Peptides against a protein of PDB entry 7Z53. Designs and how they scored, part 98

Target 1, 150 residues: chain A of PDB entry 7Z53
Amino acid sequence: PRIKNQADCIPFFRSCPACPGSNITIRNQINALTSFVDASMVYGSEEPLARNLRNMSNQLGLLAVNQRFQDNGRALLPFDNLHDDPCLLTNRSARIPCFLAGDTRSSEMPELTSMHTLLLREHNRLATELKSLNPRWDGERLYQEARKIV

## One batch from the design tools (peptide; made by RFdiffusion4, then SolubleMPNN)

Design b2_p23_7_s1 (from b2_p23_7, 11 letters changed)
Fold by OpenDDE base, seed 4:
Structure b2_p23_7_s1 (fold): chain B 150 residues (1-150), chain A 23 residues (1-23)
Amino acid sequence: as target 1 above (150 residues)
Amino acid sequence: SLEEKLEELRKEIEEKYEEYLKE
């Protein structure tokens, strides 16, 4: 889904019992995004995929990020390991590769890919803040709590 | 706006992917 006008966004509220001073404006923007995007597209609806989407190298509750590229220091979705990239094959003009996301279809639409990237960043930001606030939380807790907020 | 951010990100992703393809 593409948000052309924020004023047309359907408001979506998510409770945040432990919101670390998150910018309300940013929260609203994220809510607007997630109002049109199933969170499963970001996190995966199946456990195996969900695990693959997570950074399991630490206990920070982070989603996996691209290890090869960053966007001016900011995270990108990890690439999926596809020999024949169907995303490129089906939409060469967009030049959007298949990213590892909760839904493979997300990679086919640049807007969704971008949105998921933003949500990835937001999740990781939240997880980082939650870690700061709750140092004893393990990766699972951080991940789940951040996921709830996103 | 979110639209602008998304568009910008799309462009950045495309640029990065082009670099990736050159590897």
Scores: peptide ipSAE 0.022, ipTM 0.523, DockQ to the pose 0.070; fails the geometry check
Fold by OpenDDE base, seed 1:
Structure b2_p23_7_s1 (fold): chain B 150 residues (1-150), chain A 23 residues (1-23)
Amino acid sequence: as target 1 above (150 residues)
Amino acid sequence: SLEEKLEELRKEIEEKYEEYLKE
């Protein structure tokens, strides 16, 4: 993406070159942990699902967020609407219904849900930064470019 | 650490989901 000022440091989640002064150890740790979650698990591997995971109410290229709950102002994954919720059936002790994610299996595991939430936030953060850097980009461009970085 | 953040996030999500189920 176009960078207005080379002095600007954009802390990418996976793409380290955007901020040369960043701590490599932290980035490696993030990469190691996030390697557990494929990007397809966040964005969806099929177009219909991918569209459902996006915020289509604006041209900001954002992923959809939970409309009922936030974590101290931070985004959470949207809930899925499953009649026979496998998340409740498989792990009754957790009592967490499935979240809408790119992979059904991911939504069934709270650990993966947490990671997906972080990646959701990172995507939206990146999209926001990209919008600032490239104000003429539409939602599709912002979404795709942010997706490439995550 | 990131692992600690993930655990904290998991707990927060779980709490919020419990609230959701109560509604």
Scores: peptide ipSAE 0.019, ipTM 0.494, DockQ to the pose 0.064; fails the geometry check
Fold by OpenDDE base, seed 2:
Structure b2_p23_7_s1 (fold): chain B 150 residues (1-150), chain A 23 residues (1-23)
Amino acid sequence: as target 1 above (150 residues)
Amino acid sequence: SLEEKLEELRKEIEEKYEEYLKE
């Protein structure tokens, strides 16, 4: 993405070279985990779903976040609104609805849900930073540019 | 580590779900 203010820097975690003192094994494990989640799982493969995953109430290019709960001020995945919620149907006694994500499996695997949550936060962080660097960009531009980086 | 963070986040999400169920 184009950076208008060269004094500002967007930290690209994946673009940074490995630190000399970093644990290569741990880094490889992280890379394996991140490779497991492709962009479609975060952003959705279909346009209607992709739109529902976005925060359309502003022009900040953000993904939608849970409106009921936060993690000590940090974002969580939004709940889905399904008439026949498969998560509820799987375990009727638990009464836990599915999260809204690019893949319905996100609600079935806590590890995947957690990863998607982190990527949600990362996207929104990037979009926010891009807005700061490029204040004239609209929501669509911010969303697309952040999506390319994640 | 990322794994530790994911486990922590998993626990927090579970707690939030429990709160949701109480409503």
Scores: peptide ipSAE 0.019, ipTM 0.479, DockQ to the pose 0.025
Fold by OpenDDE base, seed 3:
Structure b2_p23_7_s1 (fold): chain B 150 residues (1-150), chain A 23 residues (1-23)
Amino acid sequence: as target 1 above (150 residues)
Amino acid sequence: SLEEKLEELRKEIEEKYEEYLKE
């Protein structure tokens, strides 16, 4: 979790220790994931990049996902819009993909790409749940609240 | 384990990327 302002936190059933029925196992899994990746790697540290990483086609607070491919129905990172893929030029044998992410290191290490993908899925899952719990929240609120939990 | 899941996902991502490169 990335709680920057605890005073502004809203209880979330899944992640709130004080909430009855909270899933500690899932929370621990999320914590394990985020122990390796900081927020900037997922969301971007600069506003222009951060906006490009978001799905701005709706008010669901989602991160952008690959529009061409899915992993058995699950989301993948969006591709970068490069004409020529520099990732293939550096290591053709490894075929490291160039994805759009908050940190360029995701293109250097396939393991980081995988981690980013998992965090993408988690964010979108959380945003979806938050929407269900808070139908009046707009996309910005959903995005920010989900970001705090991841 | 998380490591196993990451490795699996890496492979899947690479496969999808290869498909992308064919276009």
Scores: peptide ipSAE 0.023, ipTM 0.509, DockQ to the pose 0.074; fails the geometry check

Design b2_p23_7_s2 (from b2_p23_7, 11 letters changed)
Fold by OpenDDE base, seed 2:
Structure b2_p23_7_s2 (fold): chain B 150 residues (1-150), chain A 23 residues (1-23)
Amino acid sequence: as target 1 above (150 residues)
Amino acid sequence: SLEEELEELRRRIEEKYEEYLKE
């Protein structure tokens, strides 16, 4: 990525600068996590699904977020449009509805749901930062570049 | 820790699930 205003940012190994507002320790933990989690679980392995996971209402390169609920102002995964929600019937202990993600198992295991949520937030954070650094990039470029870093 | 934060996030998601069911 092209850095226009890199005076306050440190270049990162994943081609993303670490700015003063970012927590580098958390970023390192996310890096370790993403080495374990296949990105296709977050972004989808099929193009139709991948498009449905994106926020297509703007040119910010963001992933779609839940439009009904937030976690203290922070993003949650969007709900899948399922008439017969199997997540309510299958998971007895974990009370989580079916979320829309790249892996259908995301709603089956709360651990995956949480990880995918964090990665969603990280993607959108990166995309937002990349937009600030590269104001001429369109949504597709921002999305792809953020995806490479996550 | 990250694992602690993930567990807390799980808890909060469950709380939102309850709100979801009320709608």
Scores: peptide ipSAE 0.138, ipTM 0.723, DockQ to the pose 0.027
Fold by OpenDDE base, seed 3:
Structure b2_p23_7_s2 (fold): chain B 150 residues (1-150), chain A 23 residues (1-23)
Amino acid sequence: as target 1 above (150 residues)
Amino acid sequence: SLEEELEELRRRIEEKYEEYLKE
């Protein structure tokens, strides 16, 4: 996780590793690679993009996920909403479609796609857990707090 | 390892891309 502003951090109680919905393994793996991954790649640096990357259909503070496909029940990055998929032509050998992410290179570098996917899942896991711990938090609060933890 | 998991995930994503192309 990349904490940008530690002054705004709040105490966080993590669920037990054996509790349903927890994924300590992924969390630890993400921590091991934080030196190479900027969370802004997932959230976007520009507000319009950041909003498009969020699930705005509810107040759960979630990032948007692919609505067409899942990875054995697990979330995938949403596709970009382009009529034509330029990634088919520019990166056909990688066979990865254009995904909507904070880093436009996600579709150009297949390695980033996988990492972004894991970070997406982690954010949504954290947001879900924070909702359970703080039922009165709205979607914006949940999103921001989860973003700080990732 | 994480590297192995990422590679496996990449593979699965490519499979989903193939499904996407079939639509």
Scores: peptide ipSAE 0.130, ipTM 0.716, DockQ to the pose 0.035; fails the geometry check
Fold by OpenDDE base, seed 5:
Structure b2_p23_7_s2 (fold): chain B 150 residues (1-150), chain A 23 residues (1-23)
Amino acid sequence: as target 1 above (150 residues)
Amino acid sequence: SLEEELEELRRRIEEKYEEYLKE
């Protein structure tokens, strides 16, 4: 369903009700949240999650990207695959699944989703550049080196 | 600015959610 009314709440998984506000309100939320985001939130702190966030189909050291959607040709976060998806449970009528990221908050607020998306793109950009500069590096080396730079 | 870029990206991500719901 299309959200056209400002009175409609954002259908993200949130601990409390959060409806869209003015651009100023959104900007303030972004500014407040950006200070709490670092690279560890993008890559995941636990190894099982970290592996699920990577593209393991090649040796390019890339993070996984959404396979259904792109942002004008640019990468978006992949969807998670949860049986009991909390994003769906908070708003059953919306039917919007959570994104898969190193921080569960990425699906709680679209501001964090945006930040994680930018860092995802930066990692993949760096990994691609490092591959060009060091063609003999394997996927693990590329991933780790890109992770260090981000 | 970074803030402006994030705001625009947020908007586009929400639009992609709408596309997801249509499919």
Scores: peptide ipSAE 0.161, ipTM 0.736, DockQ to the pose 0.032
Fold by OpenDDE base, seed 4:
Structure b2_p23_7_s2 (fold): chain B 150 residues (1-150), chain A 23 residues (1-23)
Amino acid sequence: as target 1 above (150 residues)
Amino acid sequence: SLEEELEELRRRIEEKYEEYLKE
């Protein structure tokens, strides 16, 4: 989510080029995004967190998506648990819950939310494609292979 | 541009976030 009060935000520096906007362009620039958005911020650097970021309801190797909301049919990041939300811990007055991401500080850097969303979508797209190409791959394989490509 | 796409996405995410907060 976007932090409305800039004072509550961690400064974020954009390094991605301003290329013509399109879905294909965005997809082509995923590597550019991952160059400055640490993959660990998307996938989690700790195994328990990484597992929580995955869709474990199937063997499709997908990252978990928001189950309550979509962006015009497109995936959004899942929300974290409101009760133990680190965003709430750091800014209780604002009562701002986090999106669930690989870095608990992601919501403190609003610019990361959209980037993480794009990477989420790309991962899931890749996993879906890989599933199509490799129907016998299980969720772990699909997840790992998609992660490598992102 | 990518920046524009990201900003637009952020806007939409914010809207959904607000909806979430209302629940």
Scores: peptide ipSAE 0.250, ipTM 0.803, DockQ to the pose 0.033; fails the geometry check

Design b2_p23_7_s3 (from b2_p23_7, 13 letters changed)
Fold by OpenDDE base, seed 2:
Structure b2_p23_7_s3 (fold): chain B 150 residues (1-150), chain A 23 residues (1-23)
Amino acid sequence: as target 1 above (150 residues)
Amino acid sequence: SLEDLLEEIRKEIREKYEKYLAE
């Protein structure tokens, strides 16, 4: 489900075009959400990014999850490692960086973050189910098969 | 609404997975 009740506050970076306050901005946000139904926004379109989005510490075919924060025990997107992280600049005291996703704009729009988070959870759920059904599959097979379903 | 959109996405994913398991 959509991220609603979190124990920890996670700041988002919003540029002027993405800031709420006008009908145009709202419509742009809706249009952005509808255009990002493509799973490539979750998995990444480039191989280096795709690898960084995966949990490579095991053979479970999972996407990487946040190691600092959870949503009532459920997974959140991992943090990115940007040299000049705009999310850190919005609130220096919080020291919470931008999220890492298939789209670099995920941290600019909470709605996109929510959608990507949902698909992250679904991928990991599917990979887990596939592992139970096919215990001999390696991480690559599990990842690819789950990706095909999403 | 956003919630409706997310529900639609969830539904599609579930349907795809069910088809996968049936094959």
Scores: peptide ipSAE 0.015, ipTM 0.375, DockQ to the pose 0.540
Fold by OpenDDE base, seed 5:
Structure b2_p23_7_s3 (fold): chain B 150 residues (1-150), chain A 23 residues (1-23)
Amino acid sequence: as target 1 above (150 residues)
Amino acid sequence: SLEDLLEEIRKEIREKYEKYLAE
């Protein structure tokens, strides 16, 4: 169901205003956002970040998921661990930290958050399927092969 | 391909958003 209480909304640290408009305007905004998304935005362009985005608790080649919340049983992006979390500072009453992703904009615009979430789910789906097809592949192989497909 | 996947994602986002606006 739609969020009816504004107090229940997840706060985002927006760098650009989201202007309401026609379906065409909204569609253009979504298209503009999606044009910025590539694999590096999901996996991270730097190795230290890439490692932090992975689930290292097993050999399934999965990306890390949120350990506190789910979207109707589906995976969400993990939270970052920032000392001075700008998302927490934006709305102190909400107490929702920034998401950890390959692009910091994931916490700035809900549209990017949604896309990164979907790509996260797709990667994990692919890795799971590849594990089923290749049970002897280790986590690194599964991760790399799934990443190549995405 | 990534482009095909992105297009599918764009479609899903649009559909979900339209449903959200309708509610």
Scores: peptide ipSAE 0.018, ipTM 0.451, DockQ to the pose 0.070
Fold by OpenDDE base, seed 1:
Structure b2_p23_7_s3 (fold): chain B 150 residues (1-150), chain A 23 residues (1-23)
Amino acid sequence: as target 1 above (150 residues)
Amino acid sequence: SLEDLLEEIRKEIREKYEKYLAE
């Protein structure tokens, strides 16, 4: 859930355990989501892949989002750009390429894709709030701090 | 179709997202 007062400390920010506004319910919800998905499935376990999953066009610490489609203004996972895209080859009628994620299996089932999408949105939300709280942080700091919270 | 698959994904995402926002 989004924190309405962005001037306050983020309740589950791990670097500030004494921050006011701590909400156990929110923390438990985030933990419940991440308990089913390893963070490496979202961010990538290899550095080259991790970089490709990031939005490197600015200093906001965001993950890359789909450039063609949105869900009522909300972000979706970006498409991969494989030469021989197995998703296109497997289901030619669907004509949907593989999504780019930390795990290539993200395109195998909508449930997994949905989970990755939620975590993508949460990361970008957190990065945005962290930017508001710490306007002098660069993109790398924002990305890493948001990643620690997710 | 691509749109059908995207709609299915969006539907599931919306349901989970609404639950996420409820807490």
Scores: peptide ipSAE 0.022, ipTM 0.478, DockQ to the pose 0.041
Fold by OpenDDE base, seed 4:
Structure b2_p23_7_s3 (fold): chain B 150 residues (1-150), chain A 23 residues (1-23)
Amino acid sequence: as target 1 above (150 residues)
Amino acid sequence: SLEDLLEEIRKEIREKYEKYLAE
């Protein structure tokens, strides 16, 4: 991340600063966020998790999406399957479990959840487009190529 | 705002995609 005024920033994740002040540019904010998310946060750094984050029901190279809810027709992160789901425990009335993402901490920060949701949608959009452009690509190829772009 | 940032990020992704297609 390219934050010019590090002194005004608070460590956020992986030593990346979060700058509450107005002294950072939008670009810096974007860099900070994207640096914070990185690919592992979206796709998972471990193979089992990465597989769980993918839609394996087809060969479209898609990330898994929520099967219960959509946001005005747009995809949401899939729910995790935690026995003792802290998200459910936090707000029982909402009945919304923690989201499944590349990092379990994503559900703890709405900003990350939103970012991951966006990147999920973008990945799937890209994968869909790539499928259109390359009909013979299998799911793995589509997934990897879309991942490279995101 | 967060929404603005997300939109910018989305724009960046789109730009990356366009570059990808141009290669």
Scores: peptide ipSAE 0.017, ipTM 0.388, DockQ to the pose 0.606

Design b2_p23_7_s4 (from b2_p23_7, 14 letters changed)
Fold by OpenDDE base, seed 3:
Structure b2_p23_7_s4 (fold): chain B 150 residues (1-150), chain A 23 residues (1-23)
Amino acid sequence: as target 1 above (150 residues)
Amino acid sequence: SLEEKLEKLRKEIEKKYEEFLKE
């Protein structure tokens, strides 16, 4: 997803025109698609929301995951805790509350929910790898560094 | 190096993200 302050991003180089097997047309098309993605959709733009999206029970820099359900062992977005949950009201038989995400549109569009779920998994995977590479990093450092990569 | 390892991680996640967008 797009990061607001790209100056702090870790340098990332994709295949170049001079590199073997490079296709600049495909790369440009992909870049155009990713330009519509905002990192705030995953991490939240406001600090209170951003903190609520994090797993604060440890120093692993992870995003919070659903505590009730998993997708074949893989993480799902956490549920929001709304007093009057509109998702429960629209489909009372399913009894599935709205997901908590950086953008409320995640509950409106299943496609966004899927994308946010994927990015949540990737963030947590990256944070786990970073912890392995840098055991001295605390949760804040792991979270921020993983966020820069996503 | 650490930077090289991080670059590999970025490429991996980028590929997965791109694949998702193509679906």
Scores: peptide ipSAE 0.018, ipTM 0.403, DockQ to the pose 0.070
Fold by OpenDDE base, seed 5:
Structure b2_p23_7_s4 (fold): chain B 150 residues (1-150), chain A 23 residues (1-23)
Amino acid sequence: as target 1 above (150 residues)
Amino acid sequence: SLEEKLEKLRKEIEKKYEEFLKE
């Protein structure tokens, strides 16, 4: 990525580290942590879904977050707006709709939901930092660059 | 409960993830 301020170091997960002094072992651990999660599950494999997963209300390159709930102040995956929400039907007492993610299976596997949530947060964090480093980048650039790092 | 176990797992994963980010 073209970082305007080279003085700052952005932690890369999948891309080559921008900081030559980065610990390779730590990077490998991070990669190992996320290796079992397909990025398409976070960002979507299809463009329409990918767009729906993004926050299009601004030019910050952020993924959409839940508008109703937070996890102790931290972002959660947004809810899908399915007319016939299978998650609601599966457990009517819980009244929790399906999460909107890159893969519909996210709602079926809480472990994946958790990881997707973490990656959501990381993406948004990265996008935010990239914005500060590259204030002229638009939302698309921020989103794409952050996506490459995650 | 299963839900509680899953929540614990979530927290553990989150903690590990945060630790990696801090290193």
Scores: peptide ipSAE 0.018, ipTM 0.421, DockQ to the pose 0.047
Fold by OpenDDE base, seed 4:
Structure b2_p23_7_s4 (fold): chain B 150 residues (1-150), chain A 23 residues (1-23)
Amino acid sequence: as target 1 above (150 residues)
Amino acid sequence: SLEEKLEKLRKEIEKKYEEFLKE
């Protein structure tokens, strides 16, 4: 289920020395979100999930992207395929199913979903760059190397 | 070198991340 009330969020904290102090509330929210994101959140900590998060249709080492929607041409997280999708149940008007990410919590917090989306894009960008630099690298190599950088 | 290029990429990502955090 999606977390609509921020009070229900786990109060994670990550320091940001360069962040403006104009709005502490916003900063805390961002910190809470970013503290939730690690490599496992993007790539999955379990191999079956990790495989599902990858684009296996080519050898570009890309993470899977949404096949139904894009954000002005930019990638979005793929949808998960859940029976009785809780995301659809919580927001029927939006009709947006849960996103597939390294952690189910990614769909619980829209802001976290956004972060994962950004990291998805960064991974794919990196993989693309690495492909350009190393044309002979296969998808596995590209994926792993990009993952190391993210 | 490849390492240098990768480091540049990392820095670019880090920069973008920092910018995101400032939003």
Scores: peptide ipSAE 0.017, ipTM 0.386, DockQ to the pose 0.076
Fold by OpenDDE base, seed 1:
Structure b2_p23_7_s4 (fold): chain B 150 residues (1-150), chain A 23 residues (1-23)
Amino acid sequence: as target 1 above (150 residues)
Amino acid sequence: SLEEKLEKLRKEIEKKYEEFLKE
């Protein structure tokens, strides 16, 4: 679930390398950030954003996933399409844009990104299971029902 | 039943979330 190998991770806007044996300050910061994450940050609180976070190419009720990168075959957040992408400006050599999530802070802190990624995967897993249980449900029904569970 | 399966799914996601928080 959590990205552990920082060397193979996508760079973030204001991310710092994760070090083993984090000191108290770093741990507290991570805990504080994690405490703010809820489902609304995954799905978005505004309808236009919520729609952009969904995979509308099928009727599976899935959230959109990154089309360029995967984590050992597992889904990552899709990239945003910002005119002045701060993530691109931070590291010109990496050329990795900010992630798209329900929270605009997702790309600033890898801790938030990891949590959002986890919940993204869980939503899609739930939607897949619901499709198996209810094969006649359309994408909207699957999405909404999975969202209710998360 | 559907209700039982949904409950299992909810429990799984909660457990994974808790595990994530502990790591």
Scores: peptide ipSAE 0.015, ipTM 0.384, DockQ to the pose 0.085

Design b2_p23_8_s1 (from b2_p23_8, 13 letters changed)
Fold by OpenDDE base, seed 1:
Structure b2_p23_8_s1 (fold): chain B 150 residues (1-150), chain A 23 residues (1-23)
Amino acid sequence: as target 1 above (150 residues)
Amino acid sequence: SGRELAAEQEAARQAALAAAEAA
């Protein structure tokens, strides 16, 4: 489930579970943190997930953004579409699903959510700038080049 | 900083929650 209160969490470490109340496995957390350097937590480590994280409605090389909410006009992570969404189950009245990210822990820890959001915005900024500098590049090229820079 | 960004995200989340409840 989504955890916003980190009072019961231990300090964040690269290869250790931080929040005992998290439903994320230790193995998944360790793997996600190990892959932080290559930004796979943002782009996804598997091709199906990577495709779901991209905006495929145009040739701008953008990552998908939330279609329901913005942060003062700025992008938020898109929602996932889980059958048994733990974020929805945590607070049935709020009806806010888990975020979709390359790291499954994104909705468990607000700190990770914020970092992923920052990198999402940076990618889309870079892709937009690259499009301006290289008008002939298609969406795949823009996406890959922005990914290399991030 | 990370804390500042986290605070901003929490504010955004609260706004999103409020919007969802008002819908």
Scores: peptide ipSAE 0.094, ipTM 0.631, DockQ to the pose 0.030
Fold by OpenDDE base, seed 4:
Formats: C-alpha cells, structure tokens, sequence
Structure b2_p23_8_s1 (fold): chain B 150 residues (1-150), chain A 23 residues (1-23)
C-alpha cells in the first residue's frame, strides 16, 4: 500500500518509502505489501513461472495450492521442484520442499511466505466470488480480474 | 499482524513436517 502522507518520509527504499517514525516490523510489512502492488511477487513476473503458479486443471482462475498440506483447512503455497532444494536440507527425513511463489525468496523469509500465502488465499477467494457473480467467465478472465483486484 | 501471520505459517510448516514424518 501507498503511504498517504509522504512529507515525513524519505524516498523509496526497495519497494516503498521509509518513514522515520515507523518501527521495523511496520516498515517490513509495508515494503512487502508495496512490492505486491504489481503482484509480480505472487503471480510471477515471467510467464512460465506464472503458469506454474496457476491451477490449470479447471477454468476457475485459481492459483495453485499445496496438494499435500493445508493450514487448518486453508490453502498453502504449492511446493517448488528444485533439484537442489535448500528446504529439503533442513530436515531430510521430512522431505518438505520450498514453497513455490512469484519470488524465489518466498521460502527464505517467513514473512514473505506468509504474505504470499495470504495473497494466494485472497486471490482464490476473489476468483471464487467472481465466478459466482459471473458464471460465464472462463478461467483466464477470472484469473486476470482477480489479479487486478489483489 | 505480520508477526502473527509469520508464526501461523511457521506453525503450519511444522505441522506439515510432523505430518510428513508421521506418514
């Protein structure tokens, strides 16, 4: 999100302006959120990645979700398929890969993973609602319209 | 908050790990 009053803020740092009065947590959240203005971190900036992040098994315009695990019934990011997956090294016996997101850093920082997960859920919620409101929209339309809202 | 969300995601990962180990 954009900071409404930037008069007391320094110029953009990374993805957003830095306000001296804000604490580190708030600034980190703002940086994360502002980086999602174009939603490239969630949807992928490259077309092949974007396709891999989508649920292509239907015409519901959904993002892909984890097929193995859920968070109390709520969606988690799908797993990546890396040859040298660093997340698998954390616990080799568990074999839990890194999450796949629009940013390769999504699994490096829990806050990024969380943000991506939230936006995944929001997208799928929006797409579902849009499907209900516009039942004749195909998956591409639903996906794009939901992406615009996110 | 972001911290709460991060904690929830970590808990979810741990739950997933536990589930994987139990499988």
Amino acid sequence: as target 1 above (150 residues)
Amino acid sequence: SGRELAAEQEAARQAALAAAEAA
Scores: peptide ipSAE 0.037, ipTM 0.577, DockQ to the pose 0.031
Fold by OpenDDE base, seed 2:
Structure b2_p23_8_s1 (fold): chain B 150 residues (1-150), chain A 23 residues (1-23)
Amino acid sequence: as target 1 above (150 residues)
Amino acid sequence: SGRELAAEQEAARQAALAAAEAA
């Protein structure tokens, strides 16, 4: 959900509602997402991988997106950098690597790729919304708070 | 919607591969 009435909102905190009228809706989304998926599939379970999945070019707390391709203007997962990339080996002339995600199987199963892409877009949406509510939060704070919501 | 997204992802990958081959 998206916060509609910005005028009635205060700085957002994970444990405290910023907008009294939107608290239940946000909680419902959190419960729906976390009950179905393991967020570690999106963010990575190890710190080095987690850092590689982040957009470090700004302080917006975003996950990295593909820099070469988009899906009708919407974000795709970034490419991995594997030495023996199986996606590259299927067609050496095309030079299209496997996608990078928290789960190494993302490119092996289109269904997983789809789910990871969906949650990538949701994270970036949430981070953007959190920044509008909390202008002084840096990229680390935005990333962590958005991650908790997913 | 999830199935549609999967189909779109596959289409996008195929389009990307085709573009790379044509270049």
Scores: peptide ipSAE 0.105, ipTM 0.637, DockQ to the pose 0.030
Fold by OpenDDE base, seed 5:
Structure b2_p23_8_s1 (fold): chain B 150 residues (1-150), chain A 23 residues (1-23)
Amino acid sequence: as target 1 above (150 residues)
Amino acid sequence: SGRELAAEQEAARQAALAAAEAA
């Protein structure tokens, strides 16, 4: 799909499976997921949660990523800050809290965690590309435009 | 591919747990 709100910006299209270098399997998976996924599951349905899911340290429109761990150099979901974190109770020595996502159930179901992680990475990829194409866009514009593409 | 991604996530989680315990 193409980005919305294209006024005073360079148009951006989602990668085409027929284009060289594209991963058709990943692209098809993302398209399938975004077709039925409630965006609130990824971005948060409430404003305080949505803000906590964003990287507010810059104007890049990125979602927050885990600051402790990466998946072979790729982003993971940030950790939540629950007072009674059930994930910490499963292994007190490991001290790995639950993930922070638009749905608190993300840490309860590995499949949900995987989906959220994938869409996190896609959002940040899109935001990065949009920044490159539209350097004058601020973080809010980048975030919103990337969210609309996802 | 969803199963593959889930497997990768689990592997990453296990690696993260191992790293946390080693820290």
Scores: peptide ipSAE 0.085, ipTM 0.614, DockQ to the pose 0.028

